# Designs tried in a protein design run: peptides against a protein of PDB entry 5T59. Part 141

Target 1, 112 residues: chain A of PDB entry 5T59
Amino acid sequence: TTPTMQSTSLLTEHLGYPPISLVDDIINAVNEIMYKCTNAMEKYLMQRNIIGKKDFSDEIKIGTAKLESLLENSVDKNFDKLELYVLRNILSIPSDLLEENRFRLLHHEKLV
Target 2, 90 residues: chain B of PDB entry 5T59
Amino acid sequence: EHIRFQRLVQVCNKALEESIRKLQSWEKIHECFPNYGQTREGIENLTVCQQQVIKLWSNLSRVEFDAIFHERSIEEKLNQLDDLINKARS

## One batch from the design tools (peptide; made by RFdiffusion4, then SolubleMPNN)

Design b2_p24_3_s1 (from b2_p24_3, 14 letters changed)
Fold by OpenDDE base, seed 5:
Structure b2_p24_3_s1 (fold): chain B 112 residues (1-112), chain C 90 residues (1-90), chain A 24 residues (1-24)
Amino acid sequence: as target 1 above (112 residues)
Amino acid sequence: as target 2 above (90 residues)
Amino acid sequence: MFEELSDEEIEHTKKLRKEARARL
């Protein structure tokens, strides 16, 4: 079930922010973490780029870039699924409560 | 009784775990550094690097996600939502 | 835990997300 305008409005009032804002925070955070991790990997290996008489700097740069790409693809896929799940199953209101006679339920309870 | 926040935490953890899975594979790591990983010292460096990045991933995600959940008061709000729904069905 | 989601559903959600963000 796709979120409706009605459910979004009610949840926004309840949360104090739109439901999508939470998901946005999560996705932004994981992306930041992802790049911090790959940057740390590259720096660590670049400090150890010479073994014997051979310089592996180019291979390290290419290799870390490949790992970053793999991680990016996985993050994108899994957190897209997360977004759908959160909006459908967590930040959701049952259909029986979306009827007009219960439309003000969340608002009323908040004020009490 | 209160299930929504628990599910949120679970799905976040699942997404994080699935995302880092490829980095947990030594084969995948080694494939990215084929010549570097043919040296003893290179293997040692890659091993340490792999372990550190996985730990960094876990630690950063824990800290930042907890901060988000706190700033958004999401546990409280989801518990309240559960309560409201249960009350309405009574 | 994750539902079986189609590519179409994922793309639709992304669109909704962009629209929602634009309203902020």
Scores: peptide ipSAE 0.074, ipTM 0.898, DockQ to the pose 0.655
Fold by OpenDDE base, seed 1:
Structure b2_p24_3_s1 (fold): chain B 112 residues (1-112), chain C 90 residues (1-90), chain A 24 residues (1-24)
Amino acid sequence: as target 1 above (112 residues)
Amino acid sequence: as target 2 above (90 residues)
Amino acid sequence: MFEELSDEEIEHTKKLRKEARARL
């Protein structure tokens, strides 16, 4: 189920940070990794841009850009799914704990 | 009993794997370098490049995600969450 | 493992995330 404000608050208290922050860290990390990978690929190929008497620099730049786009699209798709899954199924509180009497459980356990 | 952290790791790995799938296709890579890939040396370079980028992807993601999990203490927190849920249901 | 998500659900999630970030 979709996270509620109540569950978000409780999880934030439990985690010490909002659940979305974890997802943000993950997504930011993969984006950074993605560009590091594509950059490395381009650099590697650009160091090998001349074969025989032909310079393939332009093709390498274009080709790497295409691969980057493909990777971007895939990352976006898959990690959007990940975000939803994590927030709904991992960083979630069942309705049992969203009862008024159960709110104290989280707080009580924290204090003990 | 403790399932949430395991699931987190699983979905992260799946997302990473699915994301890199296009780069695992030699055909897709070759299509991006049609003339370069017509040369022997070009093919060799692309082959090595493909292998290295996939490894780099894997290595960087492993290191960075583990760091995130550690910094956020997510395993402990998720285990605690599991325990709380189980306790509440008991 | 992943839920089957529609494009609409994905977009909605993105929107919610942006809103959540704005509240921080």
Scores: peptide ipSAE 0.065, ipTM 0.897, DockQ to the pose 0.536
Fold by OpenDDE base, seed 2:
Structure b2_p24_3_s1 (fold): chain B 112 residues (1-112), chain C 90 residues (1-90), chain A 24 residues (1-24)
Amino acid sequence: as target 1 above (112 residues)
Amino acid sequence: as target 2 above (90 residues)
Amino acid sequence: MFEELSDEEIEHTKKLRKEARARL
């Protein structure tokens, strides 16, 4: 089930931040890591671009770009799934707690 | 009784693993460097590069995700959430 | 572990995410 506004509000109060903020941190981090990895790969190979008398610089640039694209697509797909799973199943409030008395309980427990 | 944080770690690891899977394929790597990979020295370089990038991916993700989890106090918060849910159901 | 998601569900999630970010 999709998170409700009520659950988001309760979780935000509990966490001190909106649930989506955690996911944003994770996704931003993995994207940064991804580009660091591909950049490192390109630099490593570009330092080794000449084999014998042949310069493979162009092929290396194209090849690393292709790998980056593949990685980007995979990251996007898998972390979109992660986002849904986290928000639906981890950072979620069960339906039986989405009652008025239960909302009060969560609020009360935070204040205690 | 505390399950949510464990699940978070699991799904993060799964997403990271699935994301890097194509780079773990030598065939896919070689396909991107068809001529470079036909040389002995090129194959050696690609092999080392592949191994290093996978390690870098793993190491950076571990460090960064742990930092995020700490900064967001997510283990504590998720444990508390589990406790609240269990208490409400008791 | 992951739910099987359609492209439509993924796109819908992205939309909700954008809306959520806009409210912050």
Scores: peptide ipSAE 0.063, ipTM 0.897, DockQ to the pose 0.541; fails the geometry check
Fold by OpenDDE base, seed 3:
Structure b2_p24_3_s1 (fold): chain B 112 residues (1-112), chain C 90 residues (1-90), chain A 24 residues (1-24)
Amino acid sequence: as target 1 above (112 residues)
Amino acid sequence: as target 2 above (90 residues)
Amino acid sequence: MFEELSDEEIEHTKKLRKEARARL
């Protein structure tokens, strides 16, 4: 089911933060990791850019950039799917709990 | 009983695995370095590089995601959510 | 585990995310 404003509010109260914030943290983290990985690759290869009498610096720079782009596309695709799944299926409240009388449970537990 | 946090971990792992899959392909790595990879030393360097980046990806993701989950107390919160749902249905 | 999502669904997700952030 698609998240509603009501479920978002209830989950925000329960979590202490909006559900989307968790997803943001995850996506931001993986993006940072991605660039750290590609940077490490480039640096490693640039330290080994000369083989024989030939300098492969330009090819290394271009090649690592291509790998970065490839990884970016894959990360974007897979973590967009993750976001959708998390918000719909994990950080979700069943419809039977979205009744007015059921709101008491979440509020009551918070107050006690 | 408690299922939501387990699912969160599973989908995170899957997303990470699928994301790095392209870098696990030697063919794709070699294609990015066509001339460099035609040398013996180049092949050796690329091989080591590939192995290291995959390990780095795995290690960093583990550390960072665990930190996020801890800071957000997500396991506890999801367990509580499961409990609330189960209680409401009983 | 993972749902098979179309490009359209992915794009919609991005919009929702953007909107959710704007409400914060």
Scores: peptide ipSAE 0.073, ipTM 0.898, DockQ to the pose 0.507; fails the geometry check

Design b2_p24_3_s2 (from b2_p24_3, 11 letters changed)
Fold by OpenDDE base, seed 2:
Structure b2_p24_3_s2 (fold): chain B 112 residues (1-112), chain C 90 residues (1-90), chain A 24 residues (1-24)
Amino acid sequence: as target 1 above (112 residues)
Amino acid sequence: as target 2 above (90 residues)
Amino acid sequence: MFEELSEEEIKHTRELAEKARASM
């Protein structure tokens, strides 16, 4: 089910924050982790850039950049799917309940 | 009864696993370092690097996602949502 | 070293998470 203004408002009241905020936190976190991982990889290899008499610094920089790009693309793809799934299937209210004025139920439960 | 939080955890784990899949491929790693990976020491360094980055990915994501879930009280909120929906249908 | 760096990053992340939990 596609999120609506009504469902978003109800969920925001229930959660104490907009549903998208949870997704944003997740996406921001994974992006941070991603760059920490790639940075660690580059630093580790750059400390080991000389093998014998050859300097592989340029290759390491290019290679780690390529891996970063691959990871970025994969993260974007998979977490876009995650966002869609979470908003449609997890942080969602069935349409039949929206039509039945679930809003009153939520308020009632808070008052009890 | 309570299904939403479990699904959230599952989809997060799936997204994390699928995202790191390319780095789990030695072939892909080696392709990025074609000359470096032709040396014994290079192979050793890349092997350690690959193993450690995967571990770092897994560990950091676990800690960060758990923190988010706690800060957002999402397990409790999703359980309550399940209960509310079930109650409304009763 | 990667191992040391990884441990530090994990520790730092854990500490931040714990601080966040404590503030809630």
Scores: peptide ipSAE 0.073, ipTM 0.901, DockQ to the pose 0.024
Fold by OpenDDE base, seed 3:
Structure b2_p24_3_s2 (fold): chain B 112 residues (1-112), chain C 90 residues (1-90), chain A 24 residues (1-24)
Amino acid sequence: as target 1 above (112 residues)
Amino acid sequence: as target 2 above (90 residues)
Amino acid sequence: MFEELSEEEIKHTRELAEKARASM
């Protein structure tokens, strides 16, 4: 079910925040975690950049950047799917409750 | 019947698992460090690095997502939503 | 070194989360 203005309004009232705010929190969190992970990788390897008198610093920097890019692409793809799924299937109101005479249900329950 | 929060947890776990999949591939890791990974010491370092980053990913995501769910009271709100929908259909 | 770094990050994140929960 595709989110509508009506469903968004009702869910916002119920949640105390717009449904998209939850998704935003999740996405922001995973992005932060992603960069912490890649930063940790780079630092760890850069502390071990000399092997057999050869300096691998440039290769390490390029390699970690490539891994970061791969991870970014994967995160973007999978969490875009997550966003759609959450908004359509989890934070959603069935169509039968989006009829004019049913809109009062969620509002009424809050007031009582 | 409460189902929405369970689905939220499941889809979050799936997204996290699929996102880290490429880093779980030794082949992908090695490809990024072709010369470094040809040394014994380099292989050892990459192995530890791979293991630790996956661990960090899993641990941080668990803590952060749980915090978000708590701050947003999402389990309670989704359970209430399930109840409201079920009540309306009865 | 990686373990130390990762453990510190985990610990710090956990502490922040616990503080947030306690304040609610």
Scores: peptide ipSAE 0.063, ipTM 0.898, DockQ to the pose 0.023
Fold by OpenDDE base, seed 5:
Structure b2_p24_3_s2 (fold): chain B 112 residues (1-112), chain C 90 residues (1-90), chain A 24 residues (1-24)
Amino acid sequence: as target 1 above (112 residues)
Amino acid sequence: as target 2 above (90 residues)
Amino acid sequence: MFEELSEEEIKHTRELAEKARASM
């Protein structure tokens, strides 16, 4: 079931915010966490960049960047799926409730 | 029956788990540091790094997502939505 | 070093979350 204007409006009224706002919060959070993780990795390894008189600083920088890219791709893929699932299956209103007679129920419950 | 919030938690956990899967692969980690990972000390450092980043990922995600769910009152709102739907169908 | 860093990051995140909750 694809979200409709009507369902979005009803859910916005119920939630106090648009459904997409929840998804945005989640996605923003995971992106922030992702960069914190990769930054921590780089810093840890850069403090241990010299082994056997060899300086691995360049390899560490490139390697951590590659890992970041891998993580970014995975995050994008999986959280795009999450967004669709949440909006279609969790923050959704069944079609039978979108009918005129059922529409009043949501408003009535709010007023009671 | 309340099901929507449970599903939200499940799909979030799944997305987080699948996202970190590549970093859980030692092969992938080693491939990014081919020369560094050929040294004894390098292997040790990468091992610790891998373990710690996975822990950091898990803990930060838990804290942040819980905060979001609280701020948005999403459990309560989803339970109410379930109740409304069930009532309408009865 | 990494463990200490990770704990600090977790603590900082928790503090921010708590502040956000307190403001509501």
Scores: peptide ipSAE 0.070, ipTM 0.900, DockQ to the pose 0.024
Fold by OpenDDE base, seed 1:
Structure b2_p24_3_s2 (fold): chain B 112 residues (1-112), chain C 90 residues (1-90), chain A 24 residues (1-24)
Amino acid sequence: as target 1 above (112 residues)
Amino acid sequence: as target 2 above (90 residues)
Amino acid sequence: MFEELSEEEIKHTRELAEKARASM
């Protein structure tokens, strides 16, 4: 189900933070990891840029940049899907619990 | 009974696995370094690089995601959510 | 060198995570 303002509020109260904050943490983390990985690749290869008499520095820079772009695109795509799935199916409240009586029960449970 | 946290872990793992898929392809790696990869030494370097970056990806993601899950107490919160839902439906 | 770099990065990340957990 699609998140609503009501469900978001209830979940925020339950979690102690907005549901989107968890997703943001995950996405920020993977982006950081991504750049650490690509940076490590570049550094490793740049330390090995000369083979024989040929310097491959330019090719390495271009190649690692291409890999970074590929990884970025893949991360964006897959974690966009993740965001939607998490918000719709994991951090969600079934519609039957959003009825007035059941809504109050969730709120009441937090107060007790 | 408790299913949401398991699903969270699963979808995170899936996203991570699918994201690194291109780097797991030797063909794709080689395509990025067409001349470098034509040398024996270059192939060796790329092979090591590929293996190590995948390892780094896996290890860093595990550590960071576990930290996030802990900081956000998400397993506990999702279990509680499952319990609340189940209770309401009983 | 890559392995060493990788281990350092992993260690650093782990340390940060542990500090975060300890602060809770």
Scores: peptide ipSAE 0.067, ipTM 0.899, DockQ to the pose 0.023

Design b2_p24_3_s3 (from b2_p24_3, 12 letters changed)
Fold by OpenDDE base, seed 1:
Structure b2_p24_3_s3 (fold): chain B 112 residues (1-112), chain C 90 residues (1-90), chain A 24 residues (1-24)
Amino acid sequence: as target 1 above (112 residues)
Amino acid sequence: as target 2 above (90 residues)
Amino acid sequence: MFEELSEEEIEHTRKLREAARAAM
């Protein structure tokens, strides 16, 4: 079920914020976490960049960048799916409740 | 009776799990550090790094997502939504 | 757990989100 303007309005009233705001918070959080993880990984390895007589700094930088890219792509894909699922199936109102009669009931319940 | 919040948690966990899947692959990690990973010490460092980053991912996600859910009162709101729907159908 | 979604739908959602963010 695709969200409608009506359902969005009702949910916004119920939640106190638009449904998309929750998803935005989640996505922003995971993005922040992602970069914290990759930065930590790079720093950890850069502190251990010399093995024997070899300096692996360049390889570490390139490697961590590759991992970051992989993680970014995966995060984007999976959380885009999450967004669609949440908005369609979790933060949603069944069609039978979107009838005008029941719509008023939801509004009434909010007022009392 | 109350199902929406449970589903939210489930899909969040699923998304987090699938997102970190590549980092859980030793082969993928090693491929990113082909020469570094050919040394004994390098392998050890990568192993520890892999374990730590996965743990960090899990811990940070738990803390941040719980904070979001609390700030948005989403469990309560979703339970109320379930109740409203069930009431309307009865 | 996730619905089966096409890559097109996923990309469309991403674009919408980016547009929304840009508007803020």
Scores: peptide ipSAE 0.043, ipTM 0.890, DockQ to the pose 0.379
Fold by OpenDDE base, seed 2:
Structure b2_p24_3_s3 (fold): chain B 112 residues (1-112), chain C 90 residues (1-90), chain A 24 residues (1-24)
Amino acid sequence: as target 1 above (112 residues)
Amino acid sequence: as target 2 above (90 residues)
Amino acid sequence: MFEELSEEEIEHTRKLREAARAAM
């Protein structure tokens, strides 16, 4: 079930923030982590860039960039799915509660 | 009884695990460093690097996601949501 | 665990997210 404006409003009131804000935090975090991981990898390999008489610095930079791209694509795909799942199935209000009487109950329970 | 927060954790872990899947492939790693990976020392370095980056991914994600969940009080809020739904259906 | 989602749905959600972020 796709989130509605009504459910979003109710959840925002309940959470103290819009549901999407949680997802944004998660996605921002994973992107930061991704960068840290690839940066660490590059630094590690660049400290070991010379083997014998060969300097592999260029290959390391290119290779790390390729891995970052692969990781980025995977992150985007999986966390977009996560967003939809969270908003539809976790941060969601069942249709039977999206009735006038139930809305009042939810709001009333918060205030009591 | 309380299911939503558990599901949140599960799907986060799933997304993290699936995202790092490509880095877990030695073939993919080697493809990115074709000449470097043809040397013994290069292979050793890549092996260690692969292991370390996967660990770093796991550790950082755990710490950061836990921090987010705490800052957003999401466990409490989701538990309350479960309770409200269950109560309404009673 | 994840719902079976089309690429179109994923992209649409991404756009919505970006729009929401821009509005904040």
Scores: peptide ipSAE 0.052, ipTM 0.892, DockQ to the pose 0.467
Fold by OpenDDE base, seed 4:
Structure b2_p24_3_s3 (fold): chain B 112 residues (1-112), chain C 90 residues (1-90), chain A 24 residues (1-24)
Amino acid sequence: as target 1 above (112 residues)
Amino acid sequence: as target 2 above (90 residues)
Amino acid sequence: MFEELSEEEIEHTRKLREAARAAM
């Protein structure tokens, strides 16, 4: 189910940070990794840009940019799905724990 | 008993695997370098490049995600969450 | 493993994430 304000608050208290912060870290990391990968590809190929008498530098730059775009789209799609899954199914609190008595239990467990 | 952290790792791995799928396609790689890939040397370079970038992707993601999980103490927190939920249901 | 999501839902999630980042 979709996270509620109450569940977010409880999870934030439990985690010490908002659930979205974890997802943000993950997404930021993969984005950084993505650009490192594409940059590495370009650098590698640019070191090998001349074959015979022909310079393929322009094609390499364009080609790596295209691959980057493809990767960006895939990363965006898959990690958006991941975000929803994590927030709904992993960093989630069952409805029965959102009851008043269970809420007290959560606070009690933290204080003990 | 403890399932949430395992699920987190699984979905992270799946997202990473699905994301890199485009780069795993030789056809996609070759299409981006149509003239370069018409040369023997170009094909060799692209092949090595493809293999290396996939490895780099895997290695970097492993290191960075593990670091995140550690910094956020997420395994412990998710295990505690599992325990709390299980206790509440007992 | 991933639930089925529409493109609209995915895009909406992206926007929400961007907003959340901006708020931090």
Scores: peptide ipSAE 0.052, ipTM 0.892, DockQ to the pose 0.394; fails the geometry check
Fold by OpenDDE base, seed 5:
Structure b2_p24_3_s3 (fold): chain B 112 residues (1-112), chain C 90 residues (1-90), chain A 24 residues (1-24)
Amino acid sequence: as target 1 above (112 residues)
Amino acid sequence: as target 2 above (90 residues)
Amino acid sequence: MFEELSEEEIEHTRKLREAARAAM
């Protein structure tokens, strides 16, 4: 089920923030982690760039960039799926509770 | 029954696992460093690097995601949501 | 774990996220 304006409003009231904000935090975090990982990898290898009097600095930079690209593509794909799943199946309100008579339940429970 | 938070953790772990899978492939790593990886020292360095980056990925994600979940009080909020839904259906 | 999602749905979600970020 696709989130509706009503469900989003109710969940925002319940959470204290829009549901998408949680997903945004997660995605921002994984992106930051991704770049920290690739940066660490590059730095580690660049400290070991010379083997047998041959300098592999250029290959290391290119190779690390390729790995970063692979990771970026995978992160984008998997966390886009995650976003849809979370918003549809976790941060969701069943349709039967979105009816007029049931609409009051979440609001009422908050006030009591 | 509380199920939503458990599902959140599961899908986060799944997304993280699937995202790092390519880096877990030695073949993929070696392909990115074809000449460097033909040397003994290069292979050793790449092996250590691969292990460390995977560990770093796991550790950082755990710490950061836990922090997010705490800051957003998401376990409590999802449990409450489960309770509200269950109550409405009873 | 993940439900079967079309590429179209994934792209749509990405656009929604970007729009939401722009609104902040």
Scores: peptide ipSAE 0.054, ipTM 0.892, DockQ to the pose 0.472

